# Peptides against a protein of PDB entry 5H65: the designs that were tried, part 201

Target 1, 294 residues: chain A of PDB entry 5H65
Amino acid sequence: QYLERTPLCAILKQKAPQQYRIRAKLRSYKPRRLFQSVKLHCPKCHLLQEVPHEGDLDIIFQDGATKTPDVKLQNTSLYDSKIWTTKNQKGRKVAVHFVKNNGILPLSNECLLLIEGGTLSEICKLSNKFNSVIPVRSGHEDLELLDLSAPFLIQGTIHHYGCKQCSSLRSIQNLNSLVDKTSWIPSSVAEALGIVPLQYVFVMTFTLDDGTGVLEAYLMDSDKFFQIPASEVLMDDDLQKSVDMIMDMFCPPGIKIDAYPWLECFIKSYNVTNGTDNQICYQIFDTTVAEDVI

## One batch from the design tools (peptide; made by RFdiffusion4, then SolubleMPNN)

Design b2_p24_7_s4 (from b2_p24_7, 9 letters changed)
Fold by OpenDDE base, seed 1:
Structure b2_p24_7_s4 (fold): chain B 294 residues (1-294), chain A 24 residues (1-24)
Amino acid sequence: as target 1 above (294 residues)
Amino acid sequence: SRVLTPSPSFVSDEESLRSLAAYV
């Protein structure tokens, strides 16, 4: 896609929707803190929500751990079950179900664990060892996903979330529909369980200035703008540093805007109605940080 | 060198834009 460069002063006078190529400096951006810019987005209902904090997950898993695993749901054709009783005063029971592939337990790095009654710490330890973990609970007739407020799948350090509004949860036995029970692709797991997976996205507002005018443009992107996955950045210090370095390059602290680099990008305008007010908004699109910056 | 370069790789649909505008 090719567009001629348009000055911001001209863009600000035009009706939406339109697409533009611009050359501008990043005067400022928000939020300034990276963790605040990472959100969860539903591709169907388009709701944005915060990524749950560790404390939020602790509460969910603590609540789940108050429930006793149903013995009748152990050791099916799909999984082998083991139960442990903790040595704490309450004697909490933890059930781990090892999903089999064609009746055989796969290698640890390929094995999906279903965990019932585990704490966040325990779940994280198991996910680090086995790579794939689903928090579950005992339903009436089958194991079920514990809570869509928690990850439906944890792979290593990556938490996969589902949309509460758009998902129609199905029981764990629906994992039988997966022919390959070793790779555990998040989208496949989600489909089997009736989950609409949420997408990690960077959500930021850029204030752009080309000397002729100033406008605010939104950035909503999963992995193309920074060439860094939003799904991984919160758990990877190096990726966080990379994003911070990029933003510091765009908007260097402690120096005048005259010394800022010129940015060349695409923006599109669109109409937004807020009550009786009609507003024109702008979004950055089809733009990538240069590879030598990363 | 340019630190940002146009590259056709990402677009948001209209509903996503509306949601973003309301959320941010």
Scores: peptide ipSAE 0.023, ipTM 0.486, DockQ to the pose 0.228
Fold by OpenDDE base, seed 4:
Structure b2_p24_7_s4 (fold): chain B 294 residues (1-294), chain A 24 residues (1-24)
Amino acid sequence: as target 1 above (294 residues)
Amino acid sequence: SRVLTPSPSFVSDEESLRSLAAYV
C-alpha cells in the first residue's frame, strides 16, 4: 500500500473517511503511564475495559480458595484429580485436575491443569511448570470456570480473559469437544467453554504536529505498532522498558519539540457521533516502530 | 532517522473505532 504524504493542515480540512500517510512529530501522548495504556477489547461488543490488577485477581482467587472442591466431580474421563490439604488456613482444600488426552496424561508442558481452590501464588507456580492453567470451581454437576473477572486460561505469564457481556459459559466437560487436548489454543478453549476472548490492546492518543497543523490520532493495536504483544508487556519488565524507551524517544521529556524525531505513519479518518455532535477522529494504522529503534 | 514505518497489517471495524473514540 502506497499513499502520498499529506500535510496535516490539508487533512484537517477533508471529510472522512480517508486514509493518509503523514510525517509528523509526537507533541504529546496519553496516557503517560504504560499500564494505563494496556486495555482489554472485545471483538464482538467492542467494549474496552481495564486489565485486572494483581490485587483484583488475588481477591478472586482467595474467595475461590474458601470453597471446598466437590468430591463427586473428581476423576472423570476428562481429567485425573489430585487433592491437597493445606497445613494452615483451616485445612484449605486445593484440587488440581490434570486433563487427559484420550485417557492418557500428556507431558507437563502439554497438560492443561484445572485448578480449584488455589491462590494466585499457587496458580502462578503451577503455570510456570504447566503451560496451561484454568481456574475452576465446583458447579452443581460439573467443574465450571471460576470467574470471568479472572483469566479463563493462563499460559506462562499470559493471562487470557473473556468478555462477560458476550460469553455464555459452558461447563468444563465441554473441553471434550476438542480433539487435540495438548496444544490448548486459547481460541479453541474459549469456543469450547462459550467464551468470547478479549484482546489485549495498546490504547493511546497521539497528538501529532507537522508544523502545518495539529491533530489527535488514536492508537489501538495489539502487537504490530511496537512489535511487542500487549498481552505480554505487563508481565515482562524488559518489554515494558522497551515501550518506555520508544515513547521517550518519540516524545523526549525536557526538550523542545523542534528536537523531536519525525514520525512517518498511516492515519485514517472516521466519523463519530457524540450525541448531536458529529466529529472526525483519526486512528493510526498499519504502522510499525522501525527496527533500529527496538 | 525514520522511527516509524508504515507497514500494512491492520484490520479495523467501524464499531471498534467508535468505541475507541468514546473511551479515549
Scores: peptide ipSAE 0.032, ipTM 0.555, DockQ to the pose 0.218; fails the geometry check
Fold by OpenDDE base, seed 5:
Structure b2_p24_7_s4 (fold): chain B 294 residues (1-294), chain A 24 residues (1-24)
Amino acid sequence: as target 1 above (294 residues)
Amino acid sequence: SRVLTPSPSFVSDEESLRSLAAYV
């Protein structure tokens, strides 16, 4: 859509909601650390939450490893099972279930693994080799997802998370409903297991200054603003470097704001009410980083 | 030249915007 440029001083005087085209400099932004800007967003309940840290996952998988795999749940029509006993004082039992397609084991790169009692390190190693891994536990009558605080699906280096509030978990045998048991599309797996997938998003606050006024605008975007997926950036050094370079271009370190580039983007205003307090907020929308540099 | 340019991006509904405002 077409919008004429509006100075920030004029925008700050207007009621919400409205859409604007602006030309401004990025005086500053928060958070400064990229990993702090990546969040998980639920498309249904709209909750924002932190991406779990490695330490959080370690605890979850350690707790899961205290439970012994149920022998009665091994080797079903859906999967073949193998069990290892670790060489430690406790003799930890690790069960790996290889999901079959029509009774036949797929190739390693197409095979979904279900893991009981595995550590984060072990799970990550397996996900690199077999691509698709689901952490599970023995339920009363079937295998079940271990914990929604951990990924419900790990594919390579990508961790897929589900919303605890919106999900109604179903047992692992519900994977039988999937026609294609080789591609393991995250959304299909989630649907079969009653999971509402969370979306990785960049969340940043931009302080914009055009010389007439200053306002804060929020950025919440999954893959369009930077043309980089938020779901991949945490596990890819090159993508992280790219985002950092972009932000350094917008806010050059050690340089005065007078020399900062002018940015042209769309922002929308909206009302937020907290009790008796009403405030107008702003969000960047329909904007991407251009290839051309001023 | 422009560093930022209009293009399709993530659009949040009102509830998402409220959640964002409260979170950040």
Scores: peptide ipSAE 0.023, ipTM 0.523, DockQ to the pose 0.217
Fold by OpenDDE base, seed 2:
Structure b2_p24_7_s4 (fold): chain B 294 residues (1-294), chain A 24 residues (1-24)
Amino acid sequence: as target 1 above (294 residues)
Amino acid sequence: SRVLTPSPSFVSDEESLRSLAAYV
């Protein structure tokens, strides 16, 4: 629906919820560091959480590596298994299960690996070689996902996470429900295993100023605002550079705000209760970075 | 130069907004 441009001073006086079109300058934004702006969001329970750091994953996988793979769960109709014993880590056992497609091993670039007892480093190496890796552990009757605090699926440099609150985990044999066991689509894997996938999102606070007033608006977006996927930006230096360049254009360092570019966007107001206080907040929506139109 | 411009792309629901407000 078409919205007329509204000055910020008028918006600040109005009740929520409402939608607005504005023209304003970006006085400042938070957080300044890109890695701090990337979060995980659940589309069902709407939980926001931090992306786990390497150190966090190291701990999870180290703990998993202390558990011995169950020999009774090796070599099923779904997968072929191989076990290695380390020489320098008190005989740590690592099991890798190669998922078959109709009883036949796919090509390496199409083969899903289930890894049991692997370190983060080992898992990353395998994901680069085989593309798709799931960290698992031995359950009572079947292999199970290791931990939703870690990725349920690693594809190349992309870590796919699931929501602990909304997921009802099922055992690995449920991957049998997938007709095509060569193209491992994250959503399909998640569905088979009872996982609600989390979404990578950019979360930022923009301080907008149009000369009539100043307001803070939140940005929560996955891949439309910057035209860059939040899921990929942390692992790609070029994408990081692109985001930084965009923000520098919006907020040029070393110059006064009067020289900043004018930005046009949609914002929506909404009510928030914080204890006994009710306040109106604002969010940017249906807005993307684009080239100037002459 | 690049600027922000309105385009159909993304709208968060109220629950998402509440979560965001509480988190940020």
Scores: peptide ipSAE 0.027, ipTM 0.507, DockQ to the pose 0.222; fails the geometry check

Design b2_p24_8_s2 (from b2_p24_8, 10 letters changed)
Fold by OpenDDE base, seed 3:
Structure b2_p24_8_s2 (fold): chain B 294 residues (1-294), chain A 24 residues (1-24)
Amino acid sequence: as target 1 above (294 residues)
Amino acid sequence: MLPKEPVESWLTEEEEKALQAFLE
């Protein structure tokens, strides 16, 4: 249950797989830019992918906005619909569907909006005003999720994504299966719509040095290591600053490594085969960095 | 802030394989 501290020189001589507790200095890390460390990970197929950038989302929503909302899909038992016509030359129509709870419209802070034909800018404005937003499109018989390349759910500034490989999408009316239509828990929404939600993760490589040896270890973590959710960090400047401060603490610029603080962490060794080459790799796990650096 | 431009992958093919091996 309890792991004794092992020096890196001893670890480097041992076969994998094994678990270790170590105390080492962070000599260097990659990537240096925080935004490059944040990835989306599927818990089922283990695919790693980049978080879509603003330009990617613009394209998706612009394409969706070229489609006209189907009148026959408006105003169901699940939602009330309101249509806006833009003042541009094309007269683009935007449909907003307000999801009801047992036939009653909830308060704005508990309301789920289904947005059809909105641009990224418009969707963001609505998501800031209302609790939850799902970008949708008109299907043959029901509203459907717009595109898994875009968020399936937006809550404030948090974008929830689904795995294209593992998801089997169901139509919007499947939200009826949710008893509570006020909280809109992302996992519940995902389950109702047949979505395998992707997980935000920090992906980094640490070069660790305890004076006896040097070891490279991967970090893949959602919220434990920094005690900051990877899902929120990209949209919060203060959280980004906090992560930067933590990394600067362990790797202070302009200071010799002898003065670096010690990092205590757990690592797992494992075997990796690349063709004829067999390599032992290391992964950090179950580790939280402390502010009080010893 | 979301990236304004496509994020360049910093992971090498070897590193991607290493990460995948751990997850499997």
Scores: peptide ipSAE 0.332, ipTM 0.848, DockQ to the pose 0.757
Fold by OpenDDE base, seed 2:
Parts: sequence; structure tokens; C-alpha cells
Structure b2_p24_8_s2 (fold): chain B 294 residues (1-294), chain A 24 residues (1-24)
Amino acid sequence: as target 1 above (294 residues)
Amino acid sequence: MLPKEPVESWLTEEEEKALQAFLE
């Protein structure tokens, strides 16, 4: 799979699709604000969507909190239920269901909580104490995932989302199919519940210049390019700073491009039909730059 | 932290189409 370095001027003359190894300078990039680059995409249907903001989640959980937990669905073989009634708010009821492992309640750090009727604030508080949380609602015969517009699983500070288009939701009792009810691997949870997990990705546009030509290439990467997970970067200031430092290194502000470091990467060309025009686009792949950052 | 407010999309329709084309 060895590719020789190809100058951009030569690449620009060739038909797609092809793969190239290039050495170029990062003349510019978009977006400049890192948080704008983080998106969710479905590996199955390939839809891209924005990461929900707090306001979006507030609305969803607030709506869920207006529903009263169904007593008939409490305390099953899968989980033990505890109910709280708020003093105010017309006596809002919140149910927390503690998922058991073979009938035994696991340690807090290994316990999955199913939260019914909780607000975003309450859910966040619980997720900080209990690593794994699923927002749920009472269905007709079983607990169900609350809403795919909200995380189907919260682990620490990581919010796991599912694709609305590709998912065919199953009830909570399907978690019984999991042999290991302590680790709560997101993919396993998703599979049990009929969810197609969305992937956090960095989406950026790079303008590359090697002195022979200028080429625009997309970057869509989850964790390889920066060696930083897109799934964690929004929740970690240090990781955000690291990405910013990397970008500043390759594209330093206030300095002429002649002084920019060289970036070595792989790009794929591909055809895009835009009306009557056939356009060739480029995307970076299988490239890691973090190891080269000193 | 999650954005407290909606994040403005920087991608144009054309760019989204280009990205979609690559993924498919």
C-alpha cells in the first residue's frame, strides 16, 4: 500500500478516484473555531448532524419529566427501582432504575442507571456518580429509550447518540441479552436496544499548498488525525487546547506560509456531481499528525 | 462542555453534498 509522493500540480490534472500521498503546507483551514468542527455522523446512512446543545437536551428532558413513571414497570428482574417525589413542581416523580447483574446490584462505578423523569441537571449529577446512565420513559409494556434526539447512553462526560433514521428501537428488557452487565460497552448497549450509534467526527476543510499547486481537501476523522477523540474534545478543555495548538503549529497566525511546516498526509480524490458539472473533491485519510507535533 | 447555544453550521449545502458523496 505504499504510495509515492505526488505533487499537487500533478494531482490536479488527474481523474478521480485515486489515492495520493502528499507533502504540503496548510495554507488555511475551516472552521477556525474547533467546536464548530465536531459533528455526528451515521456510519450507515452517512447523515451528518450537529451535536445537540444544552438547550436542546433541556427541552427533551423537561418534556420527559412531565410524564409519571408507570408503577407496573418498576422492580423487574433486570433492575431495582427507586422513586422520588419533588416537593415542588406539582410533585414531579423521578424514577431511577438500577440495573442488576444476575440479580445482584453492581458497584456504583459498574452500575447502569435508567433515569425516568429526570432533568438534564439531575441526569448529569447522577452520571457523575454512576458512570453509565440511560434516559428512559415508561412504555406500554416496558421501559423505553426516552428520545434519540438525546443521548441513549451517558458515560461520565461522554454522550452517546443514535441515528434516528437507521435505528429500530427495542425496549429496555432487551438489555437482558447482554452477558456482561457491568462494563456497559456503548456498542453492546446500542445493539441490544436496536440503535445505530452515531460517530463523533472532526469535519474540516484544509487548503493545501506545496508550491506547485493549491488543493482543497476535507478532513472527516474521529480520532486518528489529532490522536484525540472527537467524542471527548467538547467536554475537555485540555483536549481542545491541544487541537488548537496542533492547528496553530501547522498554520501559525501572523507568519508567512514559507515558514509553515510541511504536512504529510494521504488524500483521496472522488467525483461529485453538482448539477451538470462533475467536480473532483479530495479528502484526507489515514493520516496522523499528532505524533509529529513537538 | 456542550454548547449552551446552537452552533452555527459552517458547512454550505455544497460542502455537505461533497462530504456525503465521499461517504457513499
Scores: peptide ipSAE 0.332, ipTM 0.846, DockQ to the pose 0.747
Fold by OpenDDE base, seed 4:
Order: structure tokens, then C-alpha cells, then sequence
Structure b2_p24_8_s2 (fold): chain B 294 residues (1-294), chain A 24 residues (1-24)
């Protein structure tokens, strides 16, 4: 898209809503700890949630591991089940259910595993090996998703989460509705299980200054701005460093703003009413930072 | 894709050993 560049001083005088193309320097940003910028966003209720920490997941899966898999729910038309008993840990039972496609087991790299009773470490290892894993528990009549506080789907190092508020969970047998049981697209899995998937987003506040004025704009973006998926950044130190590097480039510590590079971006203004007060806010949209800063 | 068989027959010996190792 194309918009004529507008100075911030002019933008600050105009009513919302409007879209602008701007060229400004990043005077400052929040949060400074960039990992804290990564949040989960519900596209339906728009609630922002923190990404669960590993410690929280450990607790959830440890609790799940104390439950014994229900034998009645093993080996259905949808999946074949295998049970492991740990040598230690008081003989903890772990059930792995291999989801079939029309009665046929797919290749390992296309196979969805339903894991019952696994620890976080075990689940993660399995997800790396078999690509797709859903943590489950034995329900009354069917396997069910373990807990929406944990990922409903783990693919490699990516944890897919669902909204507790908006989701109406359905049992695992609803995966039968999927015609293709090999690709395991997160959105399709979510739909089958009644999950509203959360979206990883970078959430930041930018203070922009072009010399004519200063305004604050929100950044809420999944993968366009940094060209780094928010869904992957928390699990990859190199990606985190890349984001840090980008931010340091635009807003270098200990350097005067006059030496800052220019940031070109699109912003949209919008009205926010709080009681009798009307405030105009700004969001960055459809913007990708250039690899080579001009 | 493999025919419908028990999981122990579907998995290679290497894969089965790997799974066992992950769970212990």
C-alpha cells in the first residue's frame, strides 16, 4: 500500500481514525525486556495473556502424570495406543496414542501423538521426534485435552495455546472430522476440538519522534514487523538476540537521538473513550523493518 | 503410510527404543 508521508506534527492535529505513513526515530520503547513483549492474544475476546512459563507447564504435566490412563479409552478407530511403565517413579504409566488416517498409521513425521501422563521433557522430546503432540487426559467417555493452561498442540518447539474464555472443548474423537489426518494444521486441530487458538504477538509501545512532534504508537504484530515469528522467539535464543539487535539498532543505548536511524512505518489512529475523556491512540500496522537501516 | 498394524510393529526398533528412552 502507498500513503504519502505525513509529519507527526500534522498527525497530532487530526481526528481519528486515519492511516498514515511516517518516518520517525524510535526515541524509546517498552518493554525493555523484549521477551516480556511476547504475549498471547485471543482473536475473539481480544484478551492478552502471558505465555506460560516452563515451571507452570511442569506443574501441569506433573499433575497429569499422576493420573492413570483409562484402559477403556485405548485403541480406538482413531488411534492405536501403547503404554509405557517407567522403571522408577513408582511405575508411572504413560500412554502414547498414535492417530490413524482412515485406519492407517501415517509416517512418523506426519503422525499426531496424543500423550497421556508424560512430563514436559518427555512431551517435548516426542514432539521433536514425531512433529505433532497433543497432551491429553482420560475423560469419562473419551480422551480429552489435558488443560488449556498448557499447549493443546506442540509442534517441534512451537507451543500452541487456546483461549480458556472462548473455547468450548470437545473430546478427542472430534478429530475424526478432519479429512486429512496428516498435516495437523493448528487451526484445524483447534476447530475440531472447539478451541479458539491464541495468537503469539509482540506487544510493544514505541515513542516516535520525527523532529516535528512526538507520539506513542502500539505495536501488536505476530511476524511481520521483525520478520521473526513471535511464536518461535521465546524458544530460540538466536531469534531473541536478533530482535534485541534490531531494537538496539533503532534505539541504541548511550547514543543521542540525533544519531538514531530513521524508521519508516505505517500507523493508524483510533479513538479511545474512557468516560468523558476521548483519547487518540496509534498503532503500527503493515510494517516490516528493513534489514539494512537507511 | 503403513498398513494398520500394532504400534510396536509400525515403529522401527530404533524408534521404539527412542520412545522408551524418552519415557524413562
Amino acid sequence: as target 1 above (294 residues)
Amino acid sequence: MLPKEPVESWLTEEEEKALQAFLE
Scores: peptide ipSAE 0.032, ipTM 0.456, DockQ to the pose 0.012
Fold by OpenDDE base, seed 5:
Structure b2_p24_8_s2 (fold): chain B 294 residues (1-294), chain A 24 residues (1-24)
Amino acid sequence: as target 1 above (294 residues)
Amino acid sequence: MLPKEPVESWLTEEEEKALQAFLE
């Protein structure tokens, strides 16, 4: 879409909702710490959630590991099961279920593992080796997803989460509905299991200044603005560095704003009601910094 | 993907409301 550039001073006088194209300098932004900007967003209920820390997951998986796998749920048409007994004093049992494709075990890198009773460390090791892992537990009649507070799918270093509010979990046998049992597309897995996948998003606040006025705008974006996926940035130091470099480029420390580069972006104004107070807020949209640097 | 450190939300209640309003 085409929009004429509008000075911030003019925008600040107008009613919402409207769309604008602006050219402004990034005076400041929040949060300054990148890892705080990454959140999980539900596309259905629009709740924002924090990405769980490993400590949180440790607790969940540790609890799951205290439960013994149900023998009668092992070795179905969907998966072959292998049981390990740990060498520790407790003799913890861990079940790994190898999902078959049309009755045949696929290659290791294409194989989905269902892990029952594994610790976070064990799960991570397996995910690195086999790529796709689902933490599960023994239900009454079938394996079930362990906990939506933990990833429903781990692929390499990527943790896929589901929305507790919007998801209606189905048993693991529903994976049978998937025609392709080798690629394990997260959205397909989620659909089969009744999960509404959460989206990784960057959430930031930009203070924009074009010399005519100052405006605060929110950024909520998954991969367009930085051309870097929010889903990968926390686990990749190079990507983090790249985002930091981008932010430093637009908002360099130790120099005056007059020397800042211009940022071109699109913003939407919208009304927010807080009790009896009406406030106009602004959101950045359809903007890629790599294309908007002038 | 896991945060390197425990994350506390930086968003204020007002900011959360603002974000929610946009998404609706």
Scores: peptide ipSAE 0.332, ipTM 0.849, DockQ to the pose 0.601

Design b2_p24_8_s3 (from b2_p24_8, 7 letters changed)
Fold by OpenDDE base, seed 3:
Structure b2_p24_8_s3 (fold): chain B 294 residues (1-294), chain A 24 residues (1-24)
Amino acid sequence: as target 1 above (294 residues)
Amino acid sequence: MLPKEPVPSWLTEEEEEALRAFLL
């Protein structure tokens, strides 16, 4: 329950596993670049993945755009379809399927679009106008998710990803199992389509120093530590600035460590075996950094 | 804004194993 504060020198002498409350200065941290710290984590297989960059998505959607939408899969009980032909030399076909709620088209702010053959730019434009977007492709008998290397769901600027290892994809008609076809909760969409959603996490290493000892601890956190969602930070310049400001506050450049603010946090020790090497590692948990400097 | 270019991974295999060990 309640943990008393323990100095780092005492912690470094103890066996794992244990939980501690500490007060220490952030001597340094890695990585320095925010984009390197944000990763995707599977809650089932625990695989860590990099967030796809714009170039990765461009390639996936460009490849998808080379496929022609199947006319037989248009206009079902689940969705109404509209087809566009681009004015470029290739005359690319783009299909947008508007998902209906009980046979009725929802308002644009409640509507889910299934996009087939769209580029990243086009998909982003549509996602800004409509509530939710799923990139899809024509399968043999139904529309299918385009690629788990791309978002399975885009809501505004938020990209939702699924685990390739743990997911067993089902066809798009499985969205029929959702009673409410207006809110489009990511977890519900994922469940309907057989997707294990990945979690955005900040992954960092903190070097902590309380004057009695130095300890390295991992941070893996989605939204508690910074009170900023890792799922939104990459797409929001203001949130990025906020994270940078927080890190600069705890680890200010050009200032001696003696003047650094104190960080209070909880850490867990645990044993790690890497081949013949046994180590005790530490990870921060259940910690929120306050703006107030202690 | 998403990175335009690939972001190099900073995690070593050892560090990934350490992170995984905590979750198991």
Scores: peptide ipSAE 0.453, ipTM 0.903, DockQ to the pose 0.829
Fold by OpenDDE base, seed 2:
Structure b2_p24_8_s3 (fold): chain B 294 residues (1-294), chain A 24 residues (1-24)
Amino acid sequence: as target 1 above (294 residues)
Amino acid sequence: MLPKEPVPSWLTEEEEEALRAFLL
């Protein structure tokens, strides 16, 4: 679809919903801190959640580590189990379950580990070595996902989260439904376990000014706007720097707006009801700034 | 790296509802 460029002053006078193509300067944006802009979004209920910080995860895994692995749930047709006892005074037990493919253990880089009783540090070490890890606990009849407040799947440095509201958790044996037990695609794992996966998104507010008017527009985007995945940015210093550079390019500090570059983007207007008040809001869509950089 | 300490939300409840309304 082709949209002609519309000045902001004209847009501000029109009823919603409508789609527009605009050319404007980024007068300002929120939040300034990148860590505040990355959130988790449910594609079903549309709830926005904060990405858990290390402290949150530490608590969850510490609590999980207080429980002893159930011997009755070790060594099934799905996985082989190994138990480690820590050298501390309490002798904490950690179980690692190696998921098999048709009764055969895959190569380490293709093997899914189920970790029971591990700390965040231990889990991260294992995920770096074996790529795919699921934190679990002993249920009554089977292993179960530990907690949806923690990642249901860790692949390298990527933490995959699920929606507590929309998920109906199933036991770990449901991984048997996966024909391919080597690739461990997050969506497939989620489906098998009854998890609605959350999506990492950048959430920002842009104040746009084209000289005819000023308009505030939301940005909610996973990987298109910056051409950087929101799912990876928090764990990669180079990607963080790249996002910061892009924002500094469009909204350079200490420089007057007259010298700012022009941003071309698409926006949608829509109606929002706040109590008794109706207002028109705007959101950026189908826009890639990397393609607009000359 | 993930933040070691909590990062406060910048969104108000009204802003969060506005974001949600777009997707519905």
Scores: peptide ipSAE 0.455, ipTM 0.903, DockQ to the pose 0.847
Fold by OpenDDE base, seed 4:
Structure b2_p24_8_s3 (fold): chain B 294 residues (1-294), chain A 24 residues (1-24)
Amino acid sequence: as target 1 above (294 residues)
Amino acid sequence: MLPKEPVPSWLTEEEEEALRAFLL
């Protein structure tokens, strides 16, 4: 889309809602730490959640690993099951259920594994090899998703999460509703299981200054602004470095703002009312930072 | 931040190969 460039001083005088194209310097931003800027957003209830830490996942999966798989739920028309018993004295049992497509096991890269009783490390290893993994537990009559506090689907290094508030979980057999049991699209899996998938988003506040005025704008974006998926950045050191480099480029430490590069972006103004107080807020939208900053 | 390297405690190399073979 195209909009005429508007100076911040003019924008600050106008009522909301409106859309603007601006050219400004990034005076400052929050948060400074990347991991704090990456959040999970529910498209339905719009709550923002922190991405679970590895330690939290360890606890969840460790707890799950203490549960014994129900023999009655093994080897259904939907999946074939294999059971492993650990060589330790406790003899922990791990069940791996291989989801079939029309009664036939897909190729490894197209196969969905349901993991019952695995540790985080074990699950992650399997997800890297078999691509798609769902952590599950034995329910009363069927396998069920283990916990929405953990990923409902792990694909490679990507952890897909669901909204606890908006989801109404259904049992694993609902995967039968999927015609294609090879692609395992996260949204399709989520729909089948009654999950409202959360979206990885960068959430930041930018203080923008074009010399005519100063404006605070929010950034909430998944993959457009940095051209880096928020869903992957936490699991990739190179991507993290790239984001940090971009932010340092626009807002270099120890340098005067006069030397900062110009940022071109689109912002939308909107009204926010808290009691009797009406405030206009701004949010960046449909913006990609240029590779070559001019 | 990077995740820790996975170190399975239950899946041996032999079992891993068995998993692969099961899908073939």
Scores: peptide ipSAE 0.067, ipTM 0.568, DockQ to the pose 0.076; fails the geometry check
Fold by OpenDDE base, seed 1:
Formats: structure tokens, C-alpha cells, sequence
Structure b2_p24_8_s3 (fold): chain B 294 residues (1-294), chain A 24 residues (1-24)
């Protein structure tokens, strides 16, 4: 895609929709807090959701942990089950179901665990050891996903979420449809269970200034702009630092804008109707800054 | 690490709708 560079003053005079290549300085941006910038986005219904915080997950898993695993659902052709009784908490029962590949238990790093009645802490410990964990509960005839408000899949430190609106959940036995029961690709797991996976996205507003004009442009991006996955940034301090460094480079605190580096990017204009008001908005697209910075 | 407490959304309803409008 080739576009000539257009000054902001010219862009501000034009009708939408149009695409532009620009060279501007990042006068300011919001939000300043990285945790506020990361959202969950449904690719189907396009709703934006907040990433659940630990407190939210604690509540969900604590509630799930009050339920006793159904003995009738243990030890199927799909999985082998082990039950633990906690020493305290009135003898809380936790079931771990080890998903088999053709009747054989995979290596720990390739094994999917179905956790029934586990706390967030317990689930996280298991996900670190076994890589893949699905929080589940006992349904009437099969194990089922615990709650779409919690991750449907945890892999290491990555939490995979599904859209409540677009998903039509299916029981755990539908994992049988997966030929490869070792890699546990999130999209494949989601498909088998009837889940529309949510996408982690950075959502920011940039105020851009090229000396001829000033405009605000949205950034909504999963991994292209920073070359850092939004899905990983919240759980990785080094990635967080990298994003902060990038933003500080383009918008250094305590420095005059004349000394700011130039940002080259593509923006799209589009029309937005808000009640009786029509306005033109701008969004950054197909832009990578990391190649210029890192 | 995930925040232990809620992080307030910075987006207004108008901004959220603007973002959605781009995608639709």
C-alpha cells in the first residue's frame, strides 16, 4: 500500500472515509497507565471488555470450589481423574482431569488439565507446570467449562477468554474432535467448545501534531504497533517496560515538543454518528513503531 | 502481573462507540 504523505492541516479539511500516510509528533496520549490500555475485543460482535483482574477471578474460582466434583464424570476415555481433599477449608475436593491422547497420558508440558474446584492460586500453579489448563465444573452429563467470565484456557501465564455473547458452549467431551491432543491451540480448543475467543488489544488515543495541525487518532492493535502482544504484556514486566520505553521515546516527559521524534504512521478517517452530531474520527492502522525504535 | 484490584476504564461511551464504528 502506497500513500503520499499528507499534512494534517489538509487531512482536517477532507471528508471521510479516507486513508492517509502522515508524519507527526506524538504530542500526548491516553491512557497513561498501561493496564488501562489493554482490553478484550470480540472479533464477531466487536464488544470491548475489561480484562478481569485477580479479584474477579478469585471470586469465580472460589465459587466453583464450593462445588463437589461428580464421581460419575470421572475417568472417561478422554481423561483420567484424580481427586484431592484439602487439609483445611472443610475438606474441599479438587478434581484434576488429565486429558489423554489416544488413551495415553502425554508428557506434562503437552498435557491438558481440566481443573474442577481449584482456586486461582492452584490453577496458576498447575498451568505453570502443565502449560494448559481449563477450569471446569460438573454438568449433568459431562464436564463443562466453568465460566466464560474466567479464562477458558490458561497456558502458562496467558489467559484466554471467550465472548459471552457470541459463544455457545459445548461440553468437554467435544475435545474428542481434536486430532492433536498435545499442542492445545487456543483457537482449536475454542472451536471444539463452541467459544468465540476474545482478542487482547491495546486501545489508546494519540494526539498527533505535525506543525500544520493537530488531530486525535485511536490506536486499537493486538501486536503490530509495538510488536508486543497485548495478550502477554499484562503478565510480563519486561514487555511492560518495553511499551513504556516506546511511549517515553515518542512522548518524552519534560521535553519540548520541538525535540520530539517524528512518528510515521497510517491513519484512516471515518464517520461517526453520535445522536444528532456527525464527526470524523481517525484510527491508526498498519503501523509498526518497534522497527524504528527497537 | 494482573492487577489485584479493578482498573477503571478510561474510555467514555462515546469513545467506545467511535472505536466500534470503525470496525463495523
Amino acid sequence: as target 1 above (294 residues)
Amino acid sequence: MLPKEPVPSWLTEEEEEALRAFLL
Scores: peptide ipSAE 0.452, ipTM 0.902, DockQ to the pose 0.826

